# Peptides against a protein of PDB entry 5T59: the designs that were tried, part 148

Target 1, 112 residues: chain A of PDB entry 5T59
Amino acid sequence: TTPTMQSTSLLTEHLGYPPISLVDDIINAVNEIMYKCTNAMEKYLMQRNIIGKKDFSDEIKIGTAKLESLLENSVDKNFDKLELYVLRNILSIPSDLLEENRFRLLHHEKLV
Target 2, 90 residues: chain B of PDB entry 5T59
Amino acid sequence: EHIRFQRLVQVCNKALEESIRKLQSWEKIHECFPNYGQTREGIENLTVCQQQVIKLWSNLSRVEFDAIFHERSIEEKLNQLDDLINKARS

## One batch from the design tools (peptide; made by RFdiffusion4, then SolubleMPNN)

Design b2_p24_8_s2 (from b2_p24_8, 10 letters changed)
Fold by OpenDDE base, seed 2:
Structure b2_p24_8_s2 (fold): chain B 112 residues (1-112), chain C 90 residues (1-90), chain A 24 residues (1-24)
Amino acid sequence: as target 1 above (112 residues)
Amino acid sequence: as target 2 above (90 residues)
Amino acid sequence: DFEFPEFSEEEKKHTRELAAKARA
């Protein structure tokens, strides 16, 4: 199913908010979680940065940064796919109903 | 038949699982800390750290996504959408 | 089990453009 201005308007009326708002909430949440995870990892390891007489602070900072970048790339990739799937296959109105003007049922049911 | 909310849960879980997959690899973690991971204590610390971050990822995601779904009333709205579409086709 | 469906570049572009308009 391909989203249209019409389907977006109808779904916005049904939901009380634009479909993209749900996606944005999800993406914003996972981004926040991602940085909380990487920050926690860095702090945990930095509290344990000295093994014997050797200080591994620099390696820990670099390593954590690498893992953060890796996670960022994966999050971006997978949640871009999620955005498309949600907008096209979940928060969508079948095209045959729009073409036949049967989408009026959505509006009518809301008003009743 | 209600299918949309189930699909939403599935796609969210899939995105979360695929996003954390590389952090679940011990080899990938160890590669980021090549010298630190050559020490006994370093290995122990990395092991605990890996386990904790994965648990944190899972727990925070569950709490935050459930909060979003509740605030947006998305299960109810998607069920209603399914019903409306099915009714229109009958 | 769930797998992401494949979309064409045109479909992706169109969807993202509509999303951008909805945010405005």
Scores: peptide ipSAE 0.604, ipTM 0.949, DockQ to the pose 0.871
Fold by OpenDDE base, seed 1:
Structure b2_p24_8_s2 (fold): chain B 112 residues (1-112), chain C 90 residues (1-90), chain A 24 residues (1-24)
Amino acid sequence: as target 1 above (112 residues)
Amino acid sequence: as target 2 above (90 residues)
Amino acid sequence: DFEFPEFSEEEKKHTRELAAKARA
């Protein structure tokens, strides 16, 4: 199902917020979690940066940065897909409900 | 009967699982620390680090997503949406 | 078990543009 201005308005009325707001909350949360994870990883390894007589601080910084990039790219890719799926297949109204009589039903049910 | 919230949970889990997949690869982790990972202690540290970050990812996502779902009342709203759609088609 | 469906670039663009308008 393809979202429309009408369906978005109806869903906004039903939800009390635009459908995209839920997606934004999810994406913002995962981004925050992502950086917390990578930061924790870096800190953990930096506390263990010396093995024997060698200091691996530089390698750790570079390595954790690479992992952060990998995770960031994967998060972007998968949650972009999530956004589309949620908006098109979950928070969506079938076309048959967008007819005038069905529109009234949704409005009526909310008011009653 | 109620399917939308289940789908929401499924797609969230899928996105989370696919996002963390690369970090679940020991080979990928090791490649980022080629010299550090050649030491016994380094391998041990990386192993623990990998396990901890994956657990942190899972725990934080569960807590935060559940909070979002609760604050947005999304299960109730999606169930109501399913009911409205089914009612309209009956 | 769950797999993401595939959408055309046009579908993606339209959906995201509409979402952007809804944020305003």
Scores: peptide ipSAE 0.653, ipTM 0.953, DockQ to the pose 0.874
Fold by OpenDDE base, seed 3:
Structure b2_p24_8_s2 (fold): chain B 112 residues (1-112), chain C 90 residues (1-90), chain A 24 residues (1-24)
Amino acid sequence: as target 1 above (112 residues)
Amino acid sequence: as target 2 above (90 residues)
Amino acid sequence: DFEFPEFSEEEKKHTRELAAKARA
């Protein structure tokens, strides 16, 4: 199903918020989680940065940054797909419900 | 029949799973720490770190996503949407 | 198991544009 201005409006009325707001909440959350994970990883390794007589602090910083980038790219890709799927296949209204008679039904259900 | 909320949970889990997939690769982890990972102690630290971050990812995502779903009342709203659609088609 | 469906570039563009409008 292809989203339309009409379906977005109807869903906004039904949800109490635009469909995209849910997606944005999800994406914002995962981004926050992502950086928390990377930070935790860096902190853990930096507490263990010296092995023998060698200090691996620089390598750890670079390595964790690389992993963060890797994770960031993957998050971006997969949650972009999620956004599309949610808006097109979950928070969607079939065309038959967009007809005038069905529009009345939605309003009627809300008011009764 | 309610299907939309189930799909939402599924797609969220899929996105989370695919996002963390590369961090589940030991080879990818080791590549980022080529010299550190040549030491026994380094390997041990990286192994624990990998396990911990994956667990943290899973736990935080569960808690945060559940909170979002609750705040947005999305299960109820999606169930209602399913009901409306089914009713309209009857 | 769940797999992401494939969308055309046009579908992606349309959906994202509509989403952008909704944010405004």
Scores: peptide ipSAE 0.604, ipTM 0.949, DockQ to the pose 0.904
Fold by OpenDDE base, seed 4:
Structure b2_p24_8_s2 (fold): chain B 112 residues (1-112), chain C 90 residues (1-90), chain A 24 residues (1-24)
Amino acid sequence: as target 1 above (112 residues)
Amino acid sequence: as target 2 above (90 residues)
Amino acid sequence: DFEFPEFSEEEKKHTRELAAKARA
C-alpha cells in the first residue's frame, strides 16, 4: 500500500511514534554495527601486519577501507529497501479501510 | 492472524543477510589483500578475521534489533494493528 | 524465502517524502 498523511497520523497515534522512527532506529543501529565490524577487522589485521619481516600495514589499511566501502554500499542498498518495505507493507493501513472510513476504528478503540 | 511482526523480522533478517553477503565472499576478501593473501600466514589471518567479523555482525545485530523491538513495543503494536484491521474487515 | 518487492522511483520518492515530513 501507499502511505498517506492520514495513515501516518493514525499509525503515529497507535504506535506512540511515527513509523519512520522505527526505521531510523534500525538504520542507525546497523550503521553503528557496520563500523564496529570494520574497525574490528582493521584492528585484528593491524595486529598481524608483519609477515616474514614484511610490513603490510599500508595494504591492510587500503584493503579494509575497500571492504568498508563495499559493506557501506550494501547496507545502504538493502536498508533503503527495508525502509520502503516497512513503511509500505508492515506499518501501513490498507487503502480500502481508509477509503471506507474504517480507519476510525484505530482512533475509536484508543479513546473508548 | 498475526503476520506483520513476522514480516518485520523477515525483512530485517533479509537486509542483514544481504548486507553481509559480500564479506562472506572469500574471493572479495582476498582481492582486497592481494599480497598479504599470498602468504600462508596472511591467508590464515584473513580467514579468522572473516569468520570473526561475520559472527560479530550477527551477534550485534541480534542484540541491537531485539532491543529496538522491545523499546518500541513493536510486536505488540503490530499484533494490535493486525487485530484492528481484521476486526474492521469482519 | 523473503525477497524484496520492486518499487517504482515515484513510489520510492513519495514514501520517502512522507517519511521526511513525519520526522519534522
Scores: peptide ipSAE 0.639, ipTM 0.951, DockQ to the pose 0.878

Design b2_p24_8_s3 (from b2_p24_8, 10 letters changed)
Fold by OpenDDE base, seed 3:
Structure b2_p24_8_s3 (fold): chain B 112 residues (1-112), chain C 90 residues (1-90), chain A 24 residues (1-24)
Amino acid sequence: as target 1 above (112 residues)
Amino acid sequence: as target 2 above (90 residues)
Amino acid sequence: SFEFPEFSEEEIAHTRELAALARA
């Protein structure tokens, strides 16, 4: 079920916030976590950049950047799918409830 | 009867799992550090780093997502939504 | 059990557009 203006309005009233706000919170959180993880990885390896007589700092920086990019791409794709799924299948109102008489029901339940 | 919140948790977990999959691949990690990973000490460092970052990913995501769900009262709201839908269909 | 749903690139793009509108 594709989100509609009606469903969005009803869900916003029910939730106290737009459905997309929940998704935004989730996406923002995972992005923050992602960068914390990659930063931690880089710092850990940079503290161990010298092996023998060789300095691997440049390789570490490049390598961690590559991993970050891979993770970014994966996060983007998977959480785009998540967004679609949440908005379509979780934060959704069945079509049978998107009738005028059902709108009153949802509104009535809120007020009572 | 109440299914929406369960689905939310499931899809979040799945998205997190799929997102971290590449970092769980030792081969992929090693490819990013071809020379560093040819040393014994480098391999050890990468191994520990990989384990730690995956653990950090899992722990932070659990804490942050639970906080979001709590702040948004999403379990309660989704349960109520399920109830409303079921009531309307009765 | 739960399987992660498969979505087409078109569906993802469309969702992004809808989300953008919702955020505006």
Scores: peptide ipSAE 0.168, ipTM 0.911, DockQ to the pose 0.593
Fold by OpenDDE base, seed 1:
Structure b2_p24_8_s3 (fold): chain B 112 residues (1-112), chain C 90 residues (1-90), chain A 24 residues (1-24)
Amino acid sequence: as target 1 above (112 residues)
Amino acid sequence: as target 2 above (90 residues)
Amino acid sequence: SFEFPEFSEEEIAHTRELAALARA
């Protein structure tokens, strides 16, 4: 099921916010978490950048950047899928409910 | 009867699990630090980092997503949506 | 709310122990 203007409006009324806002919250949260994770790792390793007499700072910076990129790509892909799934299969209204009679029912339920 | 919220939780968990999958690979981690990981201390440090990052990922995501779900009242709203749909079809 | 944790010294120590066992 593909979201429509009508379904979006109805769901917005039901939820009190646009469906996409939930997805945005989720995506924003995971992005924040992602950078917290990578930042923590970099900081931890940079505090331990010298082993023996060798300084591994450059390698640590490059390595953590690579991991960050990998994680970013994975997050982007998986949460793009999540967005589509949520909007199509969770925050969706079946076509039979979009008929005039069913439409009125949704409004009526809100008012009761 | 109520299925949408369950699906939401499931898809969130799946997305989180798939996103962190590569960090769960020691080989992948080691590849990013080829020389650092050849030292005993380096291996130890990387091991701790890997474990802690995965835990941090899991804990933060659980707390933050639960907060979002609560703030958006999404379980209640999705249950109501299920009920409306079922009622309309009956 | 979950506060950002620092890597615990306990887990670091545990890792060292495991590494020592692996080397033995």
Scores: peptide ipSAE 0.038, ipTM 0.863, DockQ to the pose 0.012; fails the geometry check
Fold by OpenDDE base, seed 4:
Structure b2_p24_8_s3 (fold): chain B 112 residues (1-112), chain C 90 residues (1-90), chain A 24 residues (1-24)
Amino acid sequence: as target 1 above (112 residues)
Amino acid sequence: as target 2 above (90 residues)
Amino acid sequence: SFEFPEFSEEEIAHTRELAALARA
C-alpha cells in the first residue's frame, strides 16, 4: 500500500510525529556513521602511510575517497529501499481500516 | 501478533548489511590501494583496517539506531498499531 | 526468513518525491 494523507495524519497523531521523521532520523544517522567510518579508515591508513622509503599518502587519500564513494552509492540505494519499505509496510494503515467506521475506531482509541 | 517492529529491525539490519557488503570484499579494498596493497605491511594494514571499519560500522549503527528507536518510542508505537489493527479486524 | 524487497528506480524516485513533500 502507498501512504495517503489520511494514513499519514493518523500515524502522525499516533506516533506524535510524522512517519517520515523516523526515516529521516535513520538516514541521517547512517550518513553520519558512513563518514565516520571512512574518516576513521583514512586516518588509520594515514598513520601508516610510510612503508619502507615510500610515502603512500596520495594513494591512501584517493583510495579512501573511492571507497567512500562506493559506500555512499550503496547507502543511498539501500536506504531508499528502506524508506519505501518502512512507509509502505511498517508505518502504514491497511486500506480496509481507512474506511469511515474503522477510521473512527483508530481515532477513538487514541483519545480514550 | 506484533510484527511491525520486528520488520523495522529486520529491514534496518538488511539495509546496513547490504550497504557495507562492498567493503567486505577484499578485492574491492585492494583495488583501491593497488601499490600500497602490494607490500606486506600494506596488506596487513588494509586487512586490519577493513575489519575495524566493518566493526565500527556495526557498532555505531547499533548504538545510533537503538537510540533513535528509543527516542521515538517506536517499538511501543508499532506494537500499539498492531494491536489496533488486530482489534479492528476482530 | 526476512526478504529485503526489491524496488524499481521508478518506485524509489516516486517515494523520494513523496518524502520530499512530506518533509516540506
Scores: peptide ipSAE 0.175, ipTM 0.913, DockQ to the pose 0.572
Fold by OpenDDE base, seed 2:
Structure b2_p24_8_s3 (fold): chain B 112 residues (1-112), chain C 90 residues (1-90), chain A 24 residues (1-24)
Amino acid sequence: as target 1 above (112 residues)
Amino acid sequence: as target 2 above (90 residues)
Amino acid sequence: SFEFPEFSEEEIAHTRELAALARA
């Protein structure tokens, strides 16, 4: 089921916010977490950058950047799927119910 | 009868799990630090780092997502949505 | 049991467009 203007409006009324706002919160959160993780990793290793007489700072910086890129790619793909799934299968209204009856139910519940 | 919130939690967990999967691979980690990982001390550091970052990922995501769900009252709203749909079909 | 759905690139792109409209 593909989101429609009607379903979005009804869901927005029900939720108190547009459905996409929930997805945005989730995506923003995971992005923040992602960078916190990679930053923590880099800092941890940079505190341990010298082994023996060799300084591995450059390798650590490059390596952590590579891992960050890998994680970014994975996050983007998986949470794009999540967005689609949430909008189509969770925050969705069956097409047969996108009629006056469903609309009336929402209004009725608000009045009760 | 209430299924939507459960599905939301499931899909979030799955997305998080799949996103961190590559970091769970020692081989992938080691590939990023080829020379550093050839030292005993480097291996030890990478091992600890890998474990800690995965834990951090899991802990932060749990806290943040729970906060979002609470702030958006999404469990209640999705349960209500399920009820409304079921009622409409009755 | 729950399985993470597979989506085509086309579906993802289309959803992004719809989402962009919703965000505007």
Scores: peptide ipSAE 0.166, ipTM 0.910, DockQ to the pose 0.593

Design b2_p24_8_s4 (from b2_p24_8, 10 letters changed)
Fold by OpenDDE base, seed 2:
Structure b2_p24_8_s4 (fold): chain B 112 residues (1-112), chain C 90 residues (1-90), chain A 24 residues (1-24)
Amino acid sequence: as target 1 above (112 residues)
Amino acid sequence: as target 2 above (90 residues)
Amino acid sequence: DFEFPEFSEEEKEHTRKLAELARS
């Protein structure tokens, strides 16, 4: 089922933060990790840019940029899907609990 | 009975795995460095680089995601959510 | 093994709106 405003409110109260905040943390983290990885790759290869009498610095820069772009696209795709899945299937409240009587019960249980 | 946190870990791992998949392809790596990869020393450097970046990806992801999960107390909160749902249905 | 579920465009838009609301 699709998340509702009521579900978001209840989950926010339960978690102490909006459900999307968790996803934001995850996405921010993976993006940071991604750039750390690509930066490390470039630095490693740039320290080894000369082989024989040829300087491969330009090729290394272009190549690592291409890999970064590929990784960015993959991260964006997969973690966008992850966001939707988490919000719909993990950080979600079943419809039967969103009924008036059950909704009150959840709120009551939180306060007790 | 507690299923949500395990599911969260699973989907995070899956997303991480799928995201790094292309970098795990030697052919794809080599394609980005066509001339550099034609040298013996270049191949060696690329091989080590590929291995190291994959390890770095895995290690950093593990540490950072665990930190997030801890800071957000998400295991406890999701377990409680499971319990509340099960209780309400009983 | 796990596979991501497929979402309709309507569902994506609705989720996006909820996310924006939550971040505001």
Scores: peptide ipSAE 0.078, ipTM 0.889, DockQ to the pose 0.840
Fold by OpenDDE base, seed 5:
Structure b2_p24_8_s4 (fold): chain B 112 residues (1-112), chain C 90 residues (1-90), chain A 24 residues (1-24)
Amino acid sequence: as target 1 above (112 residues)
Amino acid sequence: as target 2 above (90 residues)
Amino acid sequence: DFEFPEFSEEEKEHTRKLAELARS
């Protein structure tokens, strides 16, 4: 059930774009969301950096950076897995349809 | 009959849920702000911040992923793929 | 609940190459 060049070509024709483009959109989106979240967190806390007579600005900056790193690592791990799964199991063509007598099925159906 | 788009949504949700899991841990949040979190006001601020960021994560991801799926017409395309495969196996 | 499938390193590399080619 490993992706092939043939399946990629057929799926590209069917989708109107390469399968990886969908995954790229998803990954780009989650990365953008991730940094928006961490930025919002930092800004929120930095507006509340003074408690009593103590300024916690440095601790807030370090703490939010740590959380950002944790989130980055988790995003990378999980969405790498997602990429593999999507390309192998969702945006895929079964091997029986990639046989020489059937590999043109998608093209044929598109024309009919 | 149509299964691929449902799977796509499921795995996207799973990836999002697993990615935000660490931020859902109060213990982990508190560890990043050891002194700030020792104050009453600090705890309150961190609590609100945690809740807001999790909601922001959920809301932004929903909106952005739905937009991607729409722009790529992926539900329709995956349904068509399911249909083509089923037809070929008939 | 849903779990991701496990792939071998060889399969991962193959997928990566295909993805890279498609993006080029």
Scores: peptide ipSAE 0.083, ipTM 0.890, DockQ to the pose 0.849
Fold by OpenDDE base, seed 4:
Structure b2_p24_8_s4 (fold): chain B 112 residues (1-112), chain C 90 residues (1-90), chain A 24 residues (1-24)
Amino acid sequence: as target 1 above (112 residues)
Amino acid sequence: as target 2 above (90 residues)
Amino acid sequence: DFEFPEFSEEEKEHTRKLAELARS
């Protein structure tokens, strides 16, 4: 089922925040983690940039940038899917509960 | 029964696993460092780096996601949602 | 472990719009 304005409102009331806020937290976190990982990788390799008499600094910078892009693309793809799934299947209200009588019941249960 | 929070954890783990999968490929790592990776010392450095970044990814994601779930009280909220739905359908 | 369900492009776009609206 597709999320509706009504379900979003009900879930926001239930959660105390919009459902998308949770997803945003998750996505922001993974992006932060991603860049921490790639930064750590670059720093580690840059500390070991000279092998023999050759300086591989340029290659390391380019290589780590490529890996970052690769990871970034993968994160974007998978967490976009996650966002869709969470909003549609986890943070969702079945259509039968969106009926007028069920809506009232939900509010009644919350207030009592 | 309570199913939504478990599902949330599952899909988060899956997304994390799939996201790091390519970094787990030695071939992908080596392709990014074609000359560096042709040296013995370079291979050693890349190997250690790969292992460390994967561990860092795993550890940071676990800590941060758990913190988010706690701050948002999402387990409790999703359990309550399950209960409400089940009650309404009974 | 868990596999994501497949969504149509239409569903993706609709969900995206709703998400943007919710964030505003």
Scores: peptide ipSAE 0.096, ipTM 0.891, DockQ to the pose 0.815
Fold by OpenDDE base, seed 1:
Structure b2_p24_8_s4 (fold): chain B 112 residues (1-112), chain C 90 residues (1-90), chain A 24 residues (1-24)
Amino acid sequence: as target 1 above (112 residues)
Amino acid sequence: as target 2 above (90 residues)
Amino acid sequence: DFEFPEFSEEEKEHTRKLAELARS
């Protein structure tokens, strides 16, 4: 079930931030980590680019780029799924709590 | 009693695990370096590189995700959400 | 690729029962 505007508002009030902000933090973090990993890989191999009398720099660059693309695709796919799951299942409010009386309860609990 | 935060951690870990799965394949890595990987030294370098990048992935993700969870107070907030939901249903 | 299920009704009920026990 897609989050409603009401649920988003209630969760924002409860969390102190919109639910999507948490997901954004997670996705931003993994993207940063991803590129740090690929960069580290490239740097490591480029420091070892010459074996014997042959320079493998070009192959290393191409190969690392391929791995980066592979990782990017996987990250995108999996964390898109994660985003949907978190927003729909974890950061969600059951329909019962979306009733007027339950809304008041949530507000009351916050104020107490 | 509190289930949401645990689930959050689980799905995050799963997403991280699935994302790095391809890099855990030696065959996939070797395919990206066909000539480099034909040398003994190249194989050694790729092996170490693979191990290190996976470790780096794991370590960085652990540290960063824990930081996010802390900064967002998400465990507490999700526990409270669980409690509110349960209370409302009672 | 991964998939996690939605919270089952059984799981929700279990959580509710535990919460009630904790409050009582």
Scores: peptide ipSAE 0.118, ipTM 0.895, DockQ to the pose 0.082

